# Peptides against a protein of PDB entry 3OAK, part 5

Target 1, 145 residues: chain A of PDB entry 3OAK
Amino acid sequence: DDLEQYLDEKILRLKDEMNIAAQLDIDTLNKRIETGDTSLIAMQKVKLLPKVVSVLSKANLADTILDNNLLQSVRIWLEPLPDGSLPSFEIQKSLFAALNDLPVKTEHLKESGLGRVVIFYTKSKRVEAQLARLAEKLIAEWTRP

## One batch from the design tools (peptide; made by RFdiffusion4, then SolubleMPNN)

Design b1_p23_3_s3
Fold by OpenDDE base, seed 1:
Structure b1_p23_3_s3 (fold): chain B 145 residues (1-145), chain A 23 residues (1-23)
Amino acid sequence: as target 1 above (145 residues)
Amino acid sequence: MKEVEELLKESEKEYEELLEKLE
């Protein structure tokens, strides 16, 4: 129906925006590494984060989010950056919290690659303990028969 | 950097193994 189409388009637009933000941050950090210009700061994901969180928190968008593989963009946002660092603590915290409320199924994990990345967060020593625990919780929930 | 890549590879392997158990 009209509403479903509207919601699909909304999610697809956000997905595109998220992917662009991620790439811009990667480009910024690559340039920072190349030039040594420490004034270059990757801020695109942080700037878009409130919008992402707003969408992910809406129960009526859950099916649309999952059906359109928005989790792929979430995975991209969580991946390590060119300098080997991880996205900001706030990004990690917000996304893990949002993921906890989504009815994520195995098929969504497969098509997004999110499961691999979240497992990474359970292993990395650069991850804050509280977020590592959240990652572990998610994996436990997603791997239940 | 290589450490990150190795951890990602290990994570991928672990996830694949978990999926196989669930299927």
Scores: peptide ipSAE 0.518, ipTM 0.911, DockQ to the pose 0.812
Fold by OpenDDE base, seed 2:
Formats: sequence, structure tokens, C-alpha cells
Structure b1_p23_3_s3 (fold): chain B 145 residues (1-145), chain A 23 residues (1-23)
Amino acid sequence: as target 1 above (145 residues)
Amino acid sequence: MKEVEELLKESEKEYEELLEKLE
């Protein structure tokens, strides 16, 4: 199926881009810590966020997203940064909203590790209350028998 | 940083427990 192949390639490319963006931000922050240069700002994920949200919000891509474990890259984007900080509020909000519309199953949680990270967001004192509630909602939906 | 690491550990345990109940 040509369409399926096209969609797979599209998602895999995005997955790669997301991983690169995450690593670049990590590198930036590590360098900031090492050098003390406060002018170094991690913005690669933020720059790519609109594209990520656009893809995650498309119903016709849901199966492709889940089958290619794009959620692993979503997990990576949500992980705490080297300086102990969390991704921007906008990243958190956008990703949690997008995740809420995906038919995530247990198998997807296992292969991505996303569940652990989302639980973390229900516990962290650095997370805004509204986002903590979104995280809790996701966990509740994913753990329904 | 230590706090973050501890929370991640706790989150891992909680997640594993939930998965066990779902299976």
C-alpha cells in the first residue's frame, strides 16, 4: 500500500526530527551548565512543536503514530532536562492534549515508556496544577479495565 | 536533581504496579 508506506515514512522522519531536537536541547543545556553562558537557550523542541502537534492531531495518522512508536519520542520530549527543569509549559500542554485524543493501548505504553513519565507529571511540584490534572486524566484513561 | 531522580523512581514503581493489575 503506497499510502501506508508514505505515512510510515512521514512519521519516521518526524520521529527522527523529534529525537534530534531533544538531543540538541540537552546539548545546549549541558553546555550552558559547563560554561555558565546564560545566553544559551534550548529552543529546538519549541520550534518543532507546531509540526508535532499537527501530526498528532490528525485522526488518519493515529494508527501510523502508534505503530511506529512515535510515543517514545513524545516521552523523550517530556523527560526532565539536565538542569532538572521540565520542558516548556506549551510543550507539556500541547502534548498532553494531543495524547488525550489518541487510542493509546497498554502495548503502546510499554514500548514507549510514556506511562512512567506521565505519572511523574502527576507528582512533580514543578508542574502547574492544570497540567497535573491533564496527566492524571491520561493515566485514568489508560488504566481503565 | 536528586528529587527528580527519586520521583522518577517512584513513578516507575507505580507504573509497573498499574500494568500488572491491567494484565
Scores: peptide ipSAE 0.529, ipTM 0.913, DockQ to the pose 0.844; fails the geometry check
Fold by OpenDDE base, seed 5:
Structure b1_p23_3_s3 (fold): chain B 145 residues (1-145), chain A 23 residues (1-23)
Amino acid sequence: as target 1 above (145 residues)
Amino acid sequence: MKEVEELLKESEKEYEELLEKLE
């Protein structure tokens, strides 16, 4: 119906924006590595984060978020960057908090590849302890029978 | 970078094992 279509389009637009932001940050960091220009700062994800958090926090959008595989874009945002660094602490914290409130099912994990990245966060020495524990909590919830 | 890639590979294996158990 009209409402469903509207919500789908809204989420798909955000998904596209998230993917673009991630790619722009990757491009910026790659250029920084290639040129040595330390003035190049990746800020696109940070700029978009408030909008992402706002959408992910809305209970009425949960099904639309999951059905349109927005979690794939969340996975992309959490992946290590070209220089081996991780996204900002604020991005990690916000996304993990949002994930904790979503009714993620096996099919969503499979479609998005999110599980692999979250497992990575349980293992990495670069991850803050509080976020590593949150990652472990998510994995435990997703693997419950 | 090598360390990150190795951890990602290990995470992938573990993830695949989890998916198999969930399905």
Scores: peptide ipSAE 0.527, ipTM 0.914, DockQ to the pose 0.925
Fold by OpenDDE base, seed 3:
Structure b1_p23_3_s3 (fold): chain B 145 residues (1-145), chain A 23 residues (1-23)
Amino acid sequence: as target 1 above (145 residues)
Amino acid sequence: MKEVEELLKESEKEYEELLEKLE
């Protein structure tokens, strides 16, 4: 199926782009810590965010997203950064909103490690209250029979 | 405030417990 193949390739390319963006931001922040150059700003994830949101919001891509473990890259994007900070509020908000509409199953949680990070967001006091509540909602939904 | 590493360790433990519950 041409469409199925196209969608798979699209998601896999996005997954790669997301992973690269995350690593570049990590490298930037590590260099910032190492050199003390406060002008170094990690912006790669933010720049790619609109594309990520566009893909995650499409219901017809849900199966492709889940089958290709794009949630692993979502997890990576949500992880704490080298300086101990969290990704931008916009990234958090957008990703949690998108996750709320995906039919995430136990197998997807296991293969992505997403649940661990979302639980972290329920516990960290550096997280905005509204997003902590969204994280709690996700955990509650994922634990339902 | 708890250190990030400590929170991550706690979250990992809770995640493992959660997965066990879902299995």
Scores: peptide ipSAE 0.527, ipTM 0.913, DockQ to the pose 0.786

Design b1_p23_3_s4
Fold by OpenDDE base, seed 1:
Structure b1_p23_3_s4 (fold): chain B 145 residues (1-145), chain A 23 residues (1-23)
Amino acid sequence: as target 1 above (145 residues)
Amino acid sequence: MKEVKELLEEAEKEYEEMLKKLE
């Protein structure tokens, strides 16, 4: 129906925006590494974060989010950056919080690769303890038979 | 401290095992 189509398009647009933001930040950091220009700061994901959180927090969008594999873009946002660093604490915190409220199933994990990156967060010593615990909680929930 | 690449490789293996159990 019209509403379903509207919601699909909304999520797909956001997915595209997220992917672009991630790539722009990667490009910025790669250039920073190459040139040594420490004034180059990756800010595209941070700028878009409020919009992402707003969408992910809406219960009526859960099915649309999952059906359109928005979790792939979430995975991309959580991946380590070219300089070996992780995305900002706020990005991590916001996304893990949002994931906790989504009815993520095995099929969504497979098509997004999200499970792999979340497992990474349970293993990295650079991850804040509170977020590592959230990552562990998610894995525990997703592995329930 | 393990390198990011190493941790990702380990995570991949664990992820594959996890998915296998869920299927």
Scores: peptide ipSAE 0.590, ipTM 0.926, DockQ to the pose 0.788
Fold by OpenDDE base, seed 3:
Structure b1_p23_3_s4 (fold): chain B 145 residues (1-145), chain A 23 residues (1-23)
Amino acid sequence: as target 1 above (145 residues)
Amino acid sequence: MKEVKELLEEAEKEYEEMLKKLE
C-alpha cells in the first residue's frame, strides 16, 4: 500500500529528526556547562515542535505513530536535561495534550518507556501544576482495566 | 526539593509497579 508506506516513512523520518534534535540540545547544554558560555541555548526541539504536534494530532496517523514507536522519541523529548532542567513549558504542554488523544496501550508504554517519564512529571515540583494534573490524568487512563 | 536522580528512581519503581498491574 503506497499510502501506508508513505506514512511509515514519514513517521520514521520524524522519529529520526526528533532524536537528532534531542541529542543536539543535550550537546549544547553539556557544552554550556563545560565552557560556561551562557549564550549557548538549546532550541532544536522547540524549532521542531510544530511539526511534531502536527503529526501527533492527526487521528489517521495514530496507528503509524504507535506501530513505529514514535512514543520513544516523545519520551526522550520529555526527559530531564543535563543541567537538571526540564524541556520548555510549551513542549510539555503540547506533548501531553497530544498524548491525551492517542489510543496508547500497555505494549506502547512498555516499548517506549513513556509511562516512566510521565510518572516523573507527576512527582517533580518543577512541573507546573496544570501539567502535573494532566500527567496524572494520563497515568489514570493508561492504568484503567 | 528532591534531586532529579532521586525522582527518576522513584518514578522507575512506580512505573514497574504500574506495568505489573497492567499485566
Scores: peptide ipSAE 0.607, ipTM 0.929, DockQ to the pose 0.761
Fold by OpenDDE base, seed 5:
Structure b1_p23_3_s4 (fold): chain B 145 residues (1-145), chain A 23 residues (1-23)
Amino acid sequence: as target 1 above (145 residues)
Amino acid sequence: MKEVKELLEEAEKEYEEMLKKLE
């Protein structure tokens, strides 16, 4: 089906872009650590965030998002960075909000590893209280019988 | 305050337990 293929390719392209953005930011921060050059700023995820949010908010893309394991890239974006810091507050807030509207099932959790990182956000003292509560809400929803 | 690595390890254990309950 042409439409199905189009949507799959669209999501897969975004997935690739997200992974690249994450890696570029990691590379930037690693170089910052190695060189001490404080002018090196990781901005790739922030630049791509509006596009990610736009896609994640589309109800008609939900199945395609989940079927193509875009949640793996979401997980990657939420993981702690090389210097131990967390992604920006805006990234956290946007992604948790988007996740709240997706019909995430057990199979999606398994293939993405998203559950692990979300649980981490319920445990870290560095996470803003409002985001920790969102993380807890997601876990409660995903574990609902 | 616990280190990131320690928290991730704890999260991993809880995650595995969660998945088992969902299956």
Scores: peptide ipSAE 0.605, ipTM 0.929, DockQ to the pose 0.783
Fold by OpenDDE base, seed 2:
Structure b1_p23_3_s4 (fold): chain B 145 residues (1-145), chain A 23 residues (1-23)
Amino acid sequence: as target 1 above (145 residues)
Amino acid sequence: MKEVKELLEEAEKEYEEMLKKLE
């Protein structure tokens, strides 16, 4: 199916872009730590966020998103950074909201590792209360019989 | 306040238990 292939390629390209953005931010922060240059700011994920949110919010892309394990890249984006900080509030909020609308199944949790990081967000005292609640909501949804 | 690594370890444990329940 031509459309299916097109959508798969689209999601895979986004997945690649997300992974690159995450790595670039990590590299930036590592360099910041090494050099002490506080002018180094990690902005790659933030720049790409609107595109990510746009894709994740499209119901017609849900199957393509899940089948291509885009959630692995979402997990990567949510992971703590080298300096111990978390991704921006906006990234957290946007991703949690988008995840809430996806029909995530056990198999997707296993292949992405997303569940682990979301549980982390329910536990960290540095996470905004409203985002912790969103994380808890996701876990509750994923564990429902 | 617990360190990030400690929290991740705890999260991993809870995650594994969660997956077991889902199987």
Scores: peptide ipSAE 0.609, ipTM 0.931, DockQ to the pose 0.776

Design b1_p23_4_s2
Fold by OpenDDE base, seed 4:
Structure b1_p23_4_s2 (fold): chain B 145 residues (1-145), chain A 23 residues (1-23)
Amino acid sequence: as target 1 above (145 residues)
Amino acid sequence: MSKEEYEKWLKEAEELLKKAESL
């Protein structure tokens, strides 16, 4: 229906915005590496984070989020950066919190690639313990019969 | 999630980890 279409478009727009933000941050960090200009700071994801969190937190959008594979963009945001660093702690915390409240199924993990990344967070030494534990919790829940 | 799927993701995660930690 009209509402469903509207919501789909909304989520797809956000997905695009997230992807753009991620790429811009990647570009910034690559330039930082190339030039040595330490004043270059990747901030695009952080700037967009409130909007992402707002959308992810809406229960009425859960199906739309999952059906449109917004989790792919979530995965992208969580992936290690060109310099091997991780996204900001705030991004990690916010996204993992959001994931914890979504009715994520195996199919969503597969189509988004999120499963791999969350497992990564259970193993990385650069991840804060609290987030590693949350990642472990998610994996445990997602592996339940 | 099947065991096979988990192991696949685990392997991929480990590769990602190796790459990230090498930087």
Scores: peptide ipSAE 0.421, ipTM 0.894, DockQ to the pose 0.815
Fold by OpenDDE base, seed 5:
Structure b1_p23_4_s2 (fold): chain B 145 residues (1-145), chain A 23 residues (1-23)
Amino acid sequence: as target 1 above (145 residues)
Amino acid sequence: MSKEEYEKWLKEAEELLKKAESL
């Protein structure tokens, strides 16, 4: 099926772009720590965020997103950075909003590792209260019988 | 998710938390 293949390739390309952006930001921050050069700022994820949000918001891509484990890249974007800090508030807010609208199942949480990261956001004191509450909401939904 | 799965992820989340807060 040509359409199915097209959609798969679209999501896989975005997945790759997200992973690259995350790694570039990690590299930047590691170099900042190593050299003390405070002019080094990690901006790759922020630059790509609008595209990520656009794709995650499309209902017709939900199955393709989940089937291709794009949530693994979402998990990577949400993980703590090398200096222990969290991604920007805007990234957190956008991704949690997107997760709230996806039909995420246990199998997707397992293959992406997203489960532990969202639980992390319910516990970390570095997380804004409104996002901690949203994380709690997601966990409650995913743990329903 | 099952109770077992949640407990597993909870443990992993706590380890992640400890690591992040140690930096």
Scores: peptide ipSAE 0.423, ipTM 0.894, DockQ to the pose 0.820
Fold by OpenDDE base, seed 1:
Structure b1_p23_4_s2 (fold): chain B 145 residues (1-145), chain A 23 residues (1-23)
Amino acid sequence: as target 1 above (145 residues)
Amino acid sequence: MSKEEYEKWLKEAEELLKKAESL
């Protein structure tokens, strides 16, 4: 199917872009820590966020998203940064909102590592209360028999 | 999600938490 192939390629490209953005931000923050140059700001994920949100919000891409393990890149974006901080509030909020509308199954959580990361967000004191509650909601839904 | 799988993820999450908060 031509459309299916097109969609797969689209998602895989985005996955790659997300991974690159995450690594660039990590590199920036590591350099900031090393040099003390506070002018170094990690913004690659933020720049790409609108595109990510756009894709994640499309119902017709849900299967493609899950089948290609885009959630692995979502997990990467949600992981703590080199200085121990979390990604921006907007990134967290947007991604959790998107996750709430996806038909995520246990198998997707396993292959992406997203399960443990979302649990992390239910426990971290650095997470805003509203997002912690949303994380708890997701865990509750995913643990249903 | 099985109880066993959840407990595994919970343990991993706690390790991640410890690492992040130690910085």
Scores: peptide ipSAE 0.425, ipTM 0.895, DockQ to the pose 0.815
Fold by OpenDDE base, seed 3:
Structure b1_p23_4_s2 (fold): chain B 145 residues (1-145), chain A 23 residues (1-23)
Amino acid sequence: as target 1 above (145 residues)
Amino acid sequence: MSKEEYEKWLKEAEELLKKAESL
């Protein structure tokens, strides 16, 4: 129906925006590494984060989010950056919180690659302890029989 | 997720970790 189509389009647009933001940040950081210009700061994801959080937090969008594999873009946002660093603490915190409230199933983890990345966060020395614990919580929930 | 899936993702995560920490 019209609403369903509207919601799908909305999520797909956000997905595209997220992917673009991630790529722009990657490009920025790669250029920073290449040129040594320390004034280059990757900020595209941070700028878009409020919109992402808003969408992910809406219960009525859960099915649309999962059906359109928005979690793939979430995974992309959580992946290590070209210099090996992680996205900002705020991005990590916000996304993990949002994930905790979504009815994520194994199929969604497989489609998005999110499972691997969250496990990564349980092991990385660059992750704050509180977020590592949250990642552990998610993994525990997703591995429930 | 199944144990098998977890182990697969664990392996992939470790590879990702290795790559990230090598930089």
Scores: peptide ipSAE 0.424, ipTM 0.897, DockQ to the pose 0.833

Design b1_p23_4_s3
Fold by OpenDDE base, seed 4:
Structure b1_p23_4_s3 (fold): chain B 145 residues (1-145), chain A 23 residues (1-23)
Amino acid sequence: as target 1 above (145 residues)
Amino acid sequence: MSKEEYEEWLKEAEELLKKAESL
């Protein structure tokens, strides 16, 4: 229906915005590496984070989020950056919190590639313990029959 | 999620780790 279409478009727009933000941050960090200009700071994801969190937190958008594979963009946001660093703690915390509240199924993890990334967070030595534990919790839940 | 699926993701995650930690 009209509402469903509207919501689909909304989520797809956000997905695009997230992907753009991620790429811009990647570009910034690559330039930082290349030039040594330490004043270059990747901030695009952080700037967009409030909007992402707002959308991910809405129960009425859960199906739309999952059906449109927004989790693929979430995965992208969580991936290690070109310099090997992780996204900001705030991004990690916010996204994992959002994931914890979404009715994520195995199929969504597969189509988004998010599964591998969350497992990464269970194993990385650079991840805060609290987030590693949350990642472990998610994996445990997602592996349940 | 099947064991096979998990192991696949685990393998891929480990590859990510290797890459990330090598930087």
Scores: peptide ipSAE 0.367, ipTM 0.876, DockQ to the pose 0.796
Fold by OpenDDE base, seed 1:
Structure b1_p23_4_s3 (fold): chain B 145 residues (1-145), chain A 23 residues (1-23)
Amino acid sequence: as target 1 above (145 residues)
Amino acid sequence: MSKEEYEEWLKEAEELLKKAESL
């Protein structure tokens, strides 16, 4: 199917872009820590966020997103940064909102590692209460028999 | 999700938490 192939390629490209953005931000923050140059700001994920949100919100892409393990890149984006901080509030909020609308199954959580990260967000003191509650909601739904 | 799977994720999450908070 031509459309299926097109969609697969689209998602895989985005996955790659997300991974690159995450690594660039990590590199920026590592350099900031090393040099003390406070002018170094990690913004690659933020720049790409609108595109990510747009894709994640499309119902017709849900299967493609899950089948290609885009959630692995979502997991990467949600991980703590080199300085111990979390990604921006907007990134967290947007991604959790998107996750709430996706038909995520246990198998997707396993292959992406997203399960552990979302549990982390239920426990971290650095997470805003509203997002912690949403994380708890997701875990509750995903752990249902 | 099995209990064992959840416990594994929980353990891994706690390790991640410990790592993040140690910085």
Scores: peptide ipSAE 0.375, ipTM 0.878, DockQ to the pose 0.789
Fold by OpenDDE base, seed 3:
Structure b1_p23_4_s3 (fold): chain B 145 residues (1-145), chain A 23 residues (1-23)
Amino acid sequence: as target 1 above (145 residues)
Amino acid sequence: MSKEEYEEWLKEAEELLKKAESL
């Protein structure tokens, strides 16, 4: 119906915006490494984060989010950056909190690749302890029989 | 998830970790 189509288009647009933001940040950091220009700061994901959090937090969008594999873009946002660093603490905290409230199933983790990335966060020494614990909690929930 | 799926994700996570830590 009209609402369903509207919601699908909304999520797909956000997915595209997220992917673009991630790529722009990657390009910025690669250029920073290449040129040595330390004034280049990756900020596209941070700028878009409030919109992402708003969408992920809406219960009425859960099905649309999962059906359109928005979690693939969440996975991309959580991946290590070209310099080996992780996305900002705020991005990590916000996304993990949002994931904790979504009815994520194994199939969604597989098609998005999010499972592997969250496990990465349980092991990386670059992750704050509190977020590592939250990542562990999510993995524990997703591995329940 | 199945044990097989978890082990696969674990393997891929470790590869990601190795890549990240090498930078």
Scores: peptide ipSAE 0.351, ipTM 0.872, DockQ to the pose 0.817
Fold by OpenDDE base, seed 5:
Structure b1_p23_4_s3 (fold): chain B 145 residues (1-145), chain A 23 residues (1-23)
Amino acid sequence: as target 1 above (145 residues)
Amino acid sequence: MSKEEYEEWLKEAEELLKKAESL
């Protein structure tokens, strides 16, 4: 199926771009820690965020997103950074909003590792209260019998 | 998810917390 293949390739390309952006930001922050150069700022995820949000918001891509484990890249984007900080508030807010609208199932949480990270956001003192509450809501939905 | 799965993820989340707090 040509359309199915096209959609798969689209999502896989985005997945790759997200992973690259995350790694570049990690590299930047590691170099900042190593050299003390405070002018080094990690901006790659922020630059790509509008594209990520656009794709995650498309209902016709939901199955393709989940089937290709794009949530693994979402998980990577939400993890703490090398300096112990969290991704920007805007990234957190956007991704949690997107997760709230996706038909995420247990199998997707397992294959992506996203479950542990969302639970982390319910516990971390560095997370804004509104996002912690949203994380709790998601966990409650995913743990329903 | 099952209780077992949740407990596993909870444990992993706590490990993630410990790592993050140690930085």
Scores: peptide ipSAE 0.362, ipTM 0.875, DockQ to the pose 0.776

Design b1_p23_5_s4
Fold by OpenDDE base, seed 1:
Structure b1_p23_5_s4 (fold): chain B 145 residues (1-145), chain A 23 residues (1-23)
Amino acid sequence: as target 1 above (145 residues)
Amino acid sequence: SELAKEAEEELKEAEEEYEKLFE
């Protein structure tokens, strides 16, 4: 199917871009810690966020997103950073909103590691209450028999 | 750093809970 192939390639490209953005931000922050250069700001994920949100919001891409384990890249984006901080509030908010509308199954949570990270957001002291509540909601839904 | 240590502890707790809920 030509359409399916096109969509797969689209998602896989985005997945790669997301992974690169995450690594670049990690590198930036590690260098910031090492050098003390406060002018070093991790911005790669933020720059790519609109594209990520656009893709995640498209209902016709849901199956492709899940089948290609894009949630692994979502998990990576949500992980704590080298200095122990969390990704920007906007990233958190946008991704959790998107997750709320995806038909995520337990198998997707396991293969992506997303389940563990979302639980983290229910526990972390640095997470805004509103997002912590949403994380709890997701966990409750995903663990429902 | 203290934040890093805190994150590690919270991740550990999350892992333990994940195992209980999903495995």
Scores: peptide ipSAE 0.623, ipTM 0.942, DockQ to the pose 0.934
Fold by OpenDDE base, seed 5:
Structure b1_p23_5_s4 (fold): chain B 145 residues (1-145), chain A 23 residues (1-23)
Amino acid sequence: as target 1 above (145 residues)
Amino acid sequence: SELAKEAEEELKEAEEEYEKLFE
């Protein structure tokens, strides 16, 4: 119906925006490395983060979020950058908090690749302890019998 | 890059663990 289509399009637009933001930040980082221009700062994900959090926090959008694989874009935002660095602490914290409130199922983890990345956060030496614990919590919840 | 190498190793470990837990 019209409402369903509207919600799908809303989520898909956000998904696209998230992917673009991620790529722009990668481009900025690579250019910074290439040129040595320290004035180049990757800010696109941070700028979009409030919108992402707002959408992820809405209970009435949960099914639409999961059905449209928005978690794939969440995964992309959480992945290490090409130089091995991690996204900002604020991005990590916000996304993990949002994930904690979503009814994520195994199928969503597989289709998005998010499962692997969250496990990464349980293992990485550079992840803050608080977020590593939250990652562990999520994995435990997702793997419970 | 040292960070990149570290991330790659950690991602490898994560993949192995993922396969055990979800597949």
Scores: peptide ipSAE 0.623, ipTM 0.942, DockQ to the pose 0.913
Fold by OpenDDE base, seed 4:
Structure b1_p23_5_s4 (fold): chain B 145 residues (1-145), chain A 23 residues (1-23)
Amino acid sequence: as target 1 above (145 residues)
Amino acid sequence: SELAKEAEEELKEAEEEYEKLFE
């Protein structure tokens, strides 16, 4: 229906915005590496984070979020950066919190690649303990029969 | 860099475990 289509389009636009933000941050960090200019700070994801959190937190958008594979963009935001660093703690915390409230199924994990990245957060020595534990919790839930 | 190397190794481990858990 009209509302469903409208919501689909909104989510798809958000995906695009998220992907652009991620790429811009990657570009910034690559330039930082190339030039040594430590004043270059990747901030595009951080700027967009409130909007992302707002959308992810809406229960009535869960199906739209999952059906449109917004989790792919979430995965992208969680991936290690070119210099090997991780996204800001706030991004990690916010996204994992949102994931914890979504009815994520294994199919969504596969189509988004999110499962692999969340496992990464169980492995990384640079992940805060609270988030590592949450990642483990999510993996356990998602792999349940 | 050291961080990059570490991330790559951790990603490798994650990939291996992902295949075991989800495939």
Scores: peptide ipSAE 0.625, ipTM 0.943, DockQ to the pose 0.947
Fold by OpenDDE base, seed 3:
Order: sequence, then structure tokens, then C-alpha cells
Structure b1_p23_5_s4 (fold): chain B 145 residues (1-145), chain A 23 residues (1-23)
Amino acid sequence: as target 1 above (145 residues)
Amino acid sequence: SELAKEAEEELKEAEEEYEKLFE
């Protein structure tokens, strides 16, 4: 129906925006590495984060989020950057908090690749302890019988 | 970059563990 279509389009637009933001940040960092221009700062994801958090926090959007594989874009946002660094602590914290409240199923983890990235956060040396523990909690919940 | 290589190695390990846990 009209509402369902509207919500799908809304989430798909956000998904596209997230993917673009991630790629722009990657491009920025790659250029920074290539040119040595330290004035180049990757800010696209940070700028979009409030909108992402707003959407992810809405219970009425959970089904639309999961059905449209928005978690793929969440995964992309959590992946290590070209220099091996991680996205900002705020991005990590916000996304993990949102994930903790979503009814994520195994299928969603597989189709998004989110599972492997969250596992990464349980072991990466660059992850803050509190977020590593949260990642472990999520993995435990997602793998329980 | 050593950090980038470390991240890639950790991602590889995560992939292996993912396969064990979810596949």
C-alpha cells in the first residue's frame, strides 16, 4: 500500500545516503593518504549520523529496516577505514546501541554481512572495551539456540 | 600501513569465526 511503499522508499533513500557517505569518507581518506594533505577530514558519516540514529530508533520502522537490508549499510559504516582505523567512537556507540534494540535475526546478519563485522569488534585492538563487550553481548544473543 | 594490515588480518579472523558461528 501507499504507506508501505513510502516507508520502503524512505529507508532505501537512507540506505543510499549512508552508502554514499561511506564512500565519500573512504575517498577522502584515500586522497589524504595519497597526497599527504592532512586537512582532508572524513566527515560525511558523522554529518548523517543523527538521521541514521533517528531512523534506527523507531520501533515502527524495524520491519522496513530489516526487510530492506539497511543493516548492510550499518555494516559498511562499521568497517575499518583505508588506513586501518575505525569509524568515530560516536558512530560505533550509536550504531551498537541501535542494534541492541532491533529484532535482528540470523538471516539479516547473513544478508548484510553484519555478523562478521560485529565479531571483528569483539577482537580488534582499536575498539574501546565497553563497545567490545557490547559486541560480545550481541554475538552471544545472535548465536544462542 | 601496519594498522591497515592488522585490520585486514583481524577481519579475516572474524570471517573465519563468523563461518563457524553462523554457517
Scores: peptide ipSAE 0.618, ipTM 0.941, DockQ to the pose 0.938

